# Ledger of designs, part 292: peptides against a protein of PDB entry 7AE7

Target 1, 321 residues: chain A of PDB entry 7AE7
Amino acid sequence: KVYKDLREFLEVLEQEGQLIRVKEEVNPEPDIAAAGRAAANLGKNQPAVFFEKIKGYKYSVVTNVHGSWQNHALMLGLDKNTSTKDQFYELNRRWDKFPVPPNVVKREAAPCKENVIDKDINLFEILPLYRINEQDGGFYISKASVVTADPEYPDDFNKLNVGTYRIQVKDRDRVGIQALAMHDIAVQLEKAEAENKPLPIAITIGNNPLVTFMASTPVGYNQNEYEFVGALQDGVPMDIVKSDLYDHLYVPAGSEVVLEGHIIPRVRTVEGPFGEFPGSYSGARLQCEVKIDRITHRTNPIFENLYLGIPWTEIDYLMAL

## One batch from the design tools (peptide; made by RFdiffusion4, then SolubleMPNN)

Design b2_p29_5_s2 (from b2_p29_5, 17 letters changed)
Fold by OpenDDE base, seed 2:
Structure b2_p29_5_s2 (fold): chain B 321 residues (1-321), chain A 29 residues (1-29)
Amino acid sequence: as target 1 above (321 residues)
Amino acid sequence: SEEEELEKLRKEIEELNKERNEEAEKAFL
């Protein structure tokens, strides 16, 4: 089984008994995090949790999408009871199919282009934002696939980077991004900042589960994560579409929300703390700031966000393979 | 200290985010 988008995957999770649907209206805090912790206490077969109604917001949230070995097996289109060992063997077998180039679809064929916001941008109107941990220094977008390119080689598709970074919401149209020196985005940002130029960026939310998996998996600087997604789809190309603002940035065609903008050159602002692990907070740091210039989104967009629970976090399943 | 300045700015961000959430709640209720 191959998935076009998050929605097709959530349908399979629900059919397989690996998704809990909360139909009652919840408060953003503490109910989302509390329900996630309660779901984690169900043991090894931790389901995704889908919140249909959130007080003060228009749209839904889903958490813990990758939060079990059953969900991981289903992501690979395997039986949910496939052993961890057999999942590893299948992952390795498919990895050897790299590269599988993506299909570039027309704008009119891309679900992420159904709606556009290009003025009076307010992230709170599109994303049901909440604190993941009680002591977090703000609202985080922790499961986005962030697209950037090399500013010296913008047309080199092999240098197009799709990565996962910690993103703090700072204002209606501004986010902080943690670009560590070991990340490919830091190399690209250094080149832009040397010229005092903005770095073009697309922050994509609610993707095909293999896009989210590959964005969290380190690859070489000259390797495209979308070509690995096609490999992990057993040789079926994924669908991408050109960004609206930038000819050289491509986003998943099925993304629920796409935030297009730029990293402001040579600006650093306080970000954090964030509870990266249960009971462990990273200190506040000076981090990069992104200005959001355009949003595209699906009708009734689903906000996919990370679950951080005890004893196992969703990160443990995203990185364990 | 640098740590005290970072903690002050963190609290300002927390307050801003709280205000924005309260504004959003009022707009959609």
Scores: peptide ipSAE 0.018, ipTM 0.469, DockQ to the pose 0.054
Fold by OpenDDE base, seed 4:
Structure b2_p29_5_s2 (fold): chain B 321 residues (1-321), chain A 29 residues (1-29)
Amino acid sequence: as target 1 above (321 residues)
Amino acid sequence: SEEEELEKLRKEIEELNKERNEEAEKAFL
């Protein structure tokens, strides 16, 4: 099975008994984190948790989408009971199909383009934001696939980077992004900042689960994560669409939300703290700031966010391969 | 109201971020 978007994957998770749907209205805090912890207590076969109604918000949240080996097997379109060994074997077999170039779809064919916000941007109207941990220094978008390009080679598709970075909401239309020196985005930002230019960015939320997986998987600077997604789809290309603001940035056609904007050159603002593990916080650091200039989103967008719980975090499954 | 609580939490986070930025600027000057 190949998935066009998050919704097709969530449907399969639900059919396979790997998704819990919470239909009752919940408080953003502490109920989302508490329900995630309760789901984690179900053992190694942790389901995704879908919150249909969140107090004070219009839209839904899903968490723990990659939170088990069963969910990982289903992501690969395998039987949920496929052994970790056989999943690894199949992953490696498919990896050898790289590159599988994506299909560029028309704007009118891309679900992420159903709605547009280009004025009076307010992230709180689109995303049910909550603190993952009580002591977090803000609201985090922790499972976004962030698209940037090399500013010296903007038309080189092989240098298009799709990465996962910690994003703190700073204002209605501003986010902080943790771009560490080891990340490909930091190389691209350094080039933009050398000329005191903004770096174009698209922050994509709620994707095809293989996009999220590949955005969390290190690849070469001259390798495109979308071409690996096609390989991991056993040679079926994924669908991408041109961003609205930038001709050289492409986003997953099925993204629930796309935040288009720019990294402000030579500006650093305080980001954090963030609880990466229960009782462990990464310190506050000076990080980059993104201005959001345009939002595109699906009707009734689903906010996919990372689950951080005991004993295994969703990060452990995303990085375990 | 829930909207008022959310707006309050947003403002608290905005103020916290502002204070932290001002402290960071003072530390690097």
Scores: peptide ipSAE 0.034, ipTM 0.590, DockQ to the pose 0.201
Fold by OpenDDE base, seed 3:
Structure b2_p29_5_s2 (fold): chain B 321 residues (1-321), chain A 29 residues (1-29)
Amino acid sequence: as target 1 above (321 residues)
Amino acid sequence: SEEEELEKLRKEIEELNKERNEEAEKAFL
């Protein structure tokens, strides 16, 4: 099975008994994290947790989407009981199908374009933000697929990068982003900053689970993550759409939320701390700052965010493949 | 109204995030 978006995947997770729906209103803190931990304690078959109602917010949150081997099997369109070994075998078999070029759809055909906000940007109106860990320096967007391009080669589709980065919410329209030197985004940012230019960025949230997987998987600088998504879909192209602000950036057509903006050149602000692993905090550091200039989103957008808990985190499964 | 309550709660959450960022910044500097 191939998924067009997060919603189709969540439907399958629910059908397969791999999603818990919390229908009662919850407090963002501590209830989201507490419910995630409770779900993790149900055993090795950790379900996703979908929160329908969050106090202070209009929209829903889903966590732990990738948080089990069953969810990974389903992501690959396999039986949920497919062994880890067979999942790896199938992943490797499909990887050899690279490249599978994506389909570029028209704006009117892209669900991520259903709603537009271009004035009075407020992330808190669109995303039910919360502290993932008790000692985090703020709210984080932890499962975004961040789209950037090479500013010297903006039309080279092979240099379009889709990556996962730690993103702290700094203000209504500003986020801190951890662009480490080992990431392709850091190479692209260095080129932009050399000219004192902004780096165009699209932060996409709530994607097809294979987009999120590939955004978390290092690939070559001249390899497009969307072409790997098509490979991992066993040769079925994924659908992408042009961003609204930038002709050279393409986003998943089915994204729940797209934050379009720019990395401010040569600006560094304090970001963190963040509890990346249970019992370990990465300290605060000077990081890049993104200005959000435009939001597009699906009607009733679902905020997909990372689950961090004991004994297993969602990141353990994302990094294990 | 439910909408006014939602807006109030959202503003409280925004302020809480701001305070947390300021505390983190102060602890770093």
Scores: peptide ipSAE 0.430, ipTM 0.895, DockQ to the pose 0.847
Fold by OpenDDE base, seed 5:
Order: C-alpha cells, then sequence, then structure tokens
Structure b2_p29_5_s2 (fold): chain B 321 residues (1-321), chain A 29 residues (1-29)
C-alpha cells in the first residue's frame, strides 16, 4: 500500500485497529497529552490518537501516528505484525531504489491548495495549538516537514531539503525554529544570513507518513528526501507541488497545512523550554524566527503533532528506523 | 533577561490561545 496523504494512512490505521478516535470534545490541555499517554499505556501496540473536536478550535488533531512498530509496518504497507527485523530488511531493500523522482502535480490537483490565507494570518485559526508537555514554554509544531533550498543553488533539486525541526509558535504569524548546526537547514540559513537575506521556507504539516519519516532521517546534503520517499514506496513516485511564494520550493501535494514564509536573517528570539523526553526539558535558547506570509491548507485540516510520553515517545520510533 | 523574555512570550502566547477560546465561545452563542 502507498499513501498519497496522511488521511489515507489514518484510514488504514483505523482499519487495522491502530487508531483510537476520540469523538467527544476535549480541552487542548491537558486532554490531548493525557489521552496520548493513556493510549501509550495500552502496551507495545500503541495506536494513533485522533481528536475530532477540540474546545476553542475548528479542526482536529492526530498524535502518535508513528508511535509503534505496528504503525511503522503499516507505513511501509506491510502487515502490522511484521517484525522490526523484517521492517528493517524491507527498508534497506527499498532504500537501494533511490533515487525515485517525485511527480510534480499541477496546483489545481494538489489538496494542500484547497484553501489560501494570505492576509490576517492567525495560526490559531488553522492549528489546534496546545502545550505538548505541561511545562513547555509555548505551543509546538513538532512533526512538521520543513522545506528549504540552497540559496546559492535554488534550482538544484538535489539540494532541496526536507527536515524535521522543533518549531515553537511565537505569534499569530511567527514561529521559532531550532536550526542546529548539524542540520542541513543550518547550512542553507548560514548562506542566506551571510548576505543578510531571508531564507525561503515552507513548513508542511500532516503529510504522507513516509515524508515525515524521511524528514526525520538524515540524508546527504545533495540528496532529496522526496526521492527517498519514492524509493520507500517501492518505486512509486510521491506527489509534490510547487509552493505559492517560491518557484524553487516544492511541498507534498497532500499536506494538510503548508505555512509559507521566510526565516528572518540575523534575528534570534527566545525559544523553549521544551520537554523533548518525559521529565527532561531542554533549556530556553535563542533560535531563528520565521515570518509566515501565506498559508495553504486542505479543507478541515488535520494537525499532526508529535506524541511525547512514557515508556516510548513517538520520536523514539521515528529515530529507531 | 532571557527568563523575562521567555515569560513575556508565554504570556503573549497564552493570551492568544485565550482570545481564540473566547472567539470560539462567542461563535456558538
Amino acid sequence: as target 1 above (321 residues)
Amino acid sequence: SEEEELEKLRKEIEELNKERNEEAEKAFL
């Protein structure tokens, strides 16, 4: 099975008994995190948790999408009971198919383009924002696939980077991003900042699960994550679409939400603390700031966000593969 | 200080969330 978007994957998770649907209205805090923890306590077969109704918000949240070996097996289109060993074997087998170039779809064919917000941007209108951990310094977007390019080689598709970074909401139209020196985005940002130029960025939320997986998987600076997604789809290309603001940025065609904007050059603002692990908080730091200039989104967008809980976090599964 | 800026940011973002909840409550009235 290949998935075009998050929705097709969530359907399979639900069919396989790997998704819990919460139909009752919940509070953003503490109910989302509490329900995620409760689901994680159901044992090794941790389901995704889908919240249909969140007080104060119009749209839904899903957490723990990658939060089990069963969910990872299903992501690969394998039987949910496929052993971790066999999942690794299949990943390695498919990895050798790289590169599988993506299919560039027309704007009109991309579900992420169904709705546009280009004025009076308010992230709270689109994303049901909540603190993932009780002591977090703010609201985090922790499972976004962030698209950037090399500003010296904007037309080099092999230098198009899709990565996962810690993103804190700072204002209605601003987010902080943790671009560490070891990240490919930091190389691209350094080049932009050397010229005192903004770095174009697209923050994509709610993707094909293999996009999220590859965005969390280190690859070479001259390797495109979308070409690995096609490899992991056993040679089936993924669908991408050109961003609205930038000719050289391509986003997953099926993204639930796309935040298009720019990293403000040479600006650093307070970010954190964030509970990266249960009972462990990373301190506050000065991090980059992104201005959101445009949003595109699917109708009734699903906010996919990271689950952080005991005994295993969702990130443990994303990093274990 | 970094702590003062962090506390300011927390208050600002919590107020944004509060405004959103109040707007939502008004939309159901």
Scores: peptide ipSAE 0.026, ipTM 0.530, DockQ to the pose 0.092

Design b2_p29_5_s3 (from b2_p29_5, 12 letters changed)
Fold by OpenDDE base, seed 2:
Structure b2_p29_5_s3 (fold): chain B 321 residues (1-321), chain A 29 residues (1-29)
Amino acid sequence: as target 1 above (321 residues)
Amino acid sequence: AEEEKLKKEIEKIEEENKKRNEEAEAKFL
């Protein structure tokens, strides 16, 4: 089975008994994190947790989407009881199909374009933000697929990078991004900052589960993550659409929310602390700042965010494949 | 001195949050 978007995957997780739906109104803190930990304590078959109603917010949250081997089997369109060994065998078999180029769809055919916000941008109106960890220095977007291009070669689709980065909300229309020197985004940012130019960026939230998986998987600087998504879909191309602000940036057509903007050149602001692991915080650091200039989103967008619980985090499953 | 104050404030927030999380988990169990 191939999924067009997060919603088709969540439907399968629910049908397979791998999603808990919380219908009662919850407080964003501490109830989201607490319900996630409670779900993790249910054993090895950790379900996703879908919160329909969050106090003070209009939209839903889903967590722990990749949080079990059953969810990974279903992501690959396999039986949920497929062994870890057979999942690895199938993943490797499909990986050899690279490259599978994506389909570019028209703007009118892309669900991520259903609604537009281009004035008075407020991230708190579109995302039900909460502190993931008890000591987090703010609200984090921890499961976004971030799209950037090489500013010297903007039309080279092979240099289009889709990566996962730690993103702290700084203001209504600003986020901090952790661009480490080992990340492809840092190479692209260095080129832009040399010229004192903004780096174009699209931060995509609530994607096809294979997009989120590939954005968390290191690939070569001249390899496009969307072409690996098509390989992992057993040779079925994924659907992408052109960004609204930038001719050279393409986003998943099915994204729940797309934040389009730019990294401000030569600006660094305090980011953190963040609990990367249970009981381990990375200290506050000077990180890049993104200005959000436009939002596009699906009607009733779902905020997919990372679950961080003991004993196994969602990160442990994303890194284990 | 500031780092030690920050550490104590973190420890206090940890203990208060741990208690709130235990109380919240008990509602979902």
Scores: peptide ipSAE 0.020, ipTM 0.401, DockQ to the pose 0.027
Fold by OpenDDE base, seed 5:
Structure b2_p29_5_s3 (fold): chain B 321 residues (1-321), chain A 29 residues (1-29)
Amino acid sequence: as target 1 above (321 residues)
Amino acid sequence: AEEEKLKKEIEKIEEENKKRNEEAEAKFL
């Protein structure tokens, strides 16, 4: 099975008994985190948790999408009871199919383009933001696939980077991003900042689960994560679309939300703390700041966010493979 | 100064959230 978007994956998770729907209205805090922990404790197979109604917000949240070996098997389009060993074998077999170039679809064919916000941007109107951990210094977007390009080689598709970074909401149209020196985004940002130029960025939320997986998987600087997604789809290309603001940035056609903007050159603001693990917090640091200039989104967008419950956490499953 | 202010705001949020989270977990269990 291949998935075009998050929605097709959530349908399969639900059919396989790997998704719990919370149909009652929940408070963003503390109910999302509490219900997520409760659901994770009820089963060895740690299902995804889908919150249909969130008080004060219009849209839904899903969490723990990658939070089990069963969900990981289903992401690969395997039987949910496929052993971890056989999942690794199949992953490695498909990895050798790289590169599988994506399809570039027209703007009008991309679900992520159904709605546009280009003025009066307010992230809180689009994303049901909540604190993931009790001690978090703010609201985090923790499961975004962040698209950037090399400013020196903007037309080199092999240097297009799709990565996962810690993103703190700073204002209605501002986010802090943790670009560590070991990340490909930091190389690209260094080039932009050397010239005192903004770095173009697209922060994509609610993707095909293999996009989210590849964005969390280290690849070579001259390797495109979308070409690995096609390999992991057993040779079926994924669909991408050009960003609205930038000719050289491509986003997943099926993204629930796309935040288009720029990293402000040579600006650093206080970010954190964030609870990366229960009882383990990374301290507050000076991090890069992104201005959001445009939002595109699907109708009734689903906010996919990371589950940080008891070990094994969702991040442990994303990094274990 | 901003980091110290942020730390104090977080400590306050931690104390308020801990109690609410224990009460909420008891509701969903």
Scores: peptide ipSAE 0.024, ipTM 0.364, DockQ to the pose 0.035
Fold by OpenDDE base, seed 3:
Structure b2_p29_5_s3 (fold): chain B 321 residues (1-321), chain A 29 residues (1-29)
Amino acid sequence: as target 1 above (321 residues)
Amino acid sequence: AEEEKLKKEIEKIEEENKKRNEEAEAKFL
C-alpha cells in the first residue's frame, strides 16, 4: 500500500489498532506528554496517539506515528506483524530502486494549498504548541521535514535537501533551527551567509510517513530524498508541489502545514534547553533564526509532533532501520 | 476500552512521577 499523506496513514493505523483517539479535551501540558508516556507503557504495540481537542487551540495533535515496529511495517505498506528482519530486507530491496522521480502536481491539486496566511502570521493559531518536556525552554516542532536548496545551484533538483532539524518557536512568526555541520542544510546556509543572503526554507509538518522517515535518514548531498520516497513506495512516485514563495523549493503535496520563509543571514539567537533524551538536556545554544513569511495549510491541519517515551523514543525507531 | 486503559496508565504514571518528584525534592532539602 502507498500513502498520499499523513491522513491516509492515520486511517490505516486506526484500522489496524495502532492509533488511540483521545476525544476529550486535554490540556497541552502535561496531558499530551503524559499520554505519550502512557502509550509507551501499553506494551509491544505502541500506538500513535491522536488528540482531537486541545484546550486553547483549534486544531488536533498526533504523536508516536513512527513509535513501533508495527507502525514501521504499515508505513512500508506491509502487514503489521512483519518481522523487523523482513522489514529491513524489504527496505533494502526498495532502496535499490532509487531514483524514482516525484510527480510535480499543480497548485490546485495540492491539499497543502487549501488555505493561505501571508499577513499577521501567528504560529500559535495554526499549531497546538506545547512543551514536550517540562524543563524545555520553549515549544518545539520536532517532526518537520525541512526543505532547502543549494543557493549556488537552486535549479539542481538533486541538491534539494529534505531534512529533520530541532526547531524551537521563538515568536509568532520566528523559529530557531539547529543546523549542525554534518547536515546538508549547514553547507547550503554557509554558502548563503558567505554572500550575506537569506537561505530560502520550507518547514513542512504532517507528511506522508515515508517523507518523515527519509528526512530523518542521511543521504548524499546530490541525492534527493523525494526520489528515495518513490523507491520506498516500491517505484510509485510521491506527489510534490512548488512552494508559493520560491520556484526552486518543492514541498509534499499532502503536507498538513507548510511554513515558508528564510534563514536570516549571520543572525544567531539563544535556543533551548531541550530534553533530547530522558534525563539529558542539551544546554542553551546560539542557533539560526528563521523568519516565517507565508503559511499554507490543509483545512483542519493536524500537528504531527515527536513522542518522547521511556525506554524507546520515537527517534529510536526512526533511526533503527 | 483502550482509552480507559490509557487514562488509568496516565493516572498511574502521574502518581509515580509525583512520588519520584517528592522523593527527589526530599533529597535536595
Scores: peptide ipSAE 0.019, ipTM 0.389, DockQ to the pose 0.035
Fold by OpenDDE base, seed 4:
Structure b2_p29_5_s3 (fold): chain B 321 residues (1-321), chain A 29 residues (1-29)
Amino acid sequence: as target 1 above (321 residues)
Amino acid sequence: AEEEKLKKEIEKIEEENKKRNEEAEAKFL
C-alpha cells in the first residue's frame, strides 16, 4: 500500500485499529497532550489520536501518527504485526532503490492548493495551536517537513532539503526555527546570510507519512528526501508540486498546510524552552525567524503534531530506524 | 472501549497534573 497523503494513512490506521477518534470537543490544553500520554499508557500498539473538535479552533488535530511499530509497519504498507526485524529488512531492501524521482503534478491537481491565504495571515486561524508540554515557552509546530534549497545551486534538485526542525510560533505570521549546525538547512542559511539575503522556505504540515519519516532521517547533503520516499514506496514515485512563491521549491502535493515564506537574514530571536523529553527541557536559545508570506491548505486542514509521552515518544520511533 | 480507556487515562493525567501544580504553587507561597 502507498499513501498519497496523511488522510489515506489515517483511514488505514482507523481500519487497522491504530487510530482513536475523539469526537467530543476538547480543550487544546491540557487535553491534547493528556490524550497523547493516555494513548501511550494503553501499552502495546499505541494508536494515533485524532481530535475532531478543538475548543476555540475551526480544524482538527492528529497526534501519535508514527507512535508505534504497528504504525511504522502500516506506513511501509506492511501488515501491522510485521516484526521490527522484518520492517528493518524491508526498509533496507527499499532503500537500495534510491533514487526514485518524484512526479511533479500540476498546481490544479495538488490538494495542498485548494485554499490560498496571501493577506492578513494568521496561523491561529489555520492551525489549532497548543502547548505540547505545560512548561513550553509557546506553541510549537513539531512535525513539519521543512523544504529549503541551496541558494548557490537553487536549481540543483539533489540539494533540495526536506528536514524536521523545531518551530515555535512567534506571531500570527512569524515562526522561530531551530537550524542547528548539524542540519542541512544551517548550511543553506549560512550561504544566504553571507550575502544578507532571505532564505526561501516552505514549512509543510500533515504529509504522506514517509515524507515525515524521511524528513526526520539524515541523508547526504546532495541527496533528495523525496527520491528516498519513492524508494521506500517500493519504487512508486511520490507526488510533489511547485511552491507558489518559489520556482525551485517543491512541496508534497497532498500536504494539509503549506507555510511559504523566508528566513529573515541575520535576525535571531528567543526560542524555547521546549520539552524534548518528558521532564526534560532544552533551554531558550537565539534562533532564526521566518516570515510567512503565503499559506496554501486543504479544505478542513488536519494539524499533524508530535506526541511527547511515556517511555517511547513519537520522536523515538521516528529516530529509531 | 478504547475511547473510554483513553478518557479515563486523560482524567487521571489531568488530576495528576492538577495535583502537581497545586504542590508547586504551595512551594512558592
Scores: peptide ipSAE 0.043, ipTM 0.588, DockQ to the pose 0.040

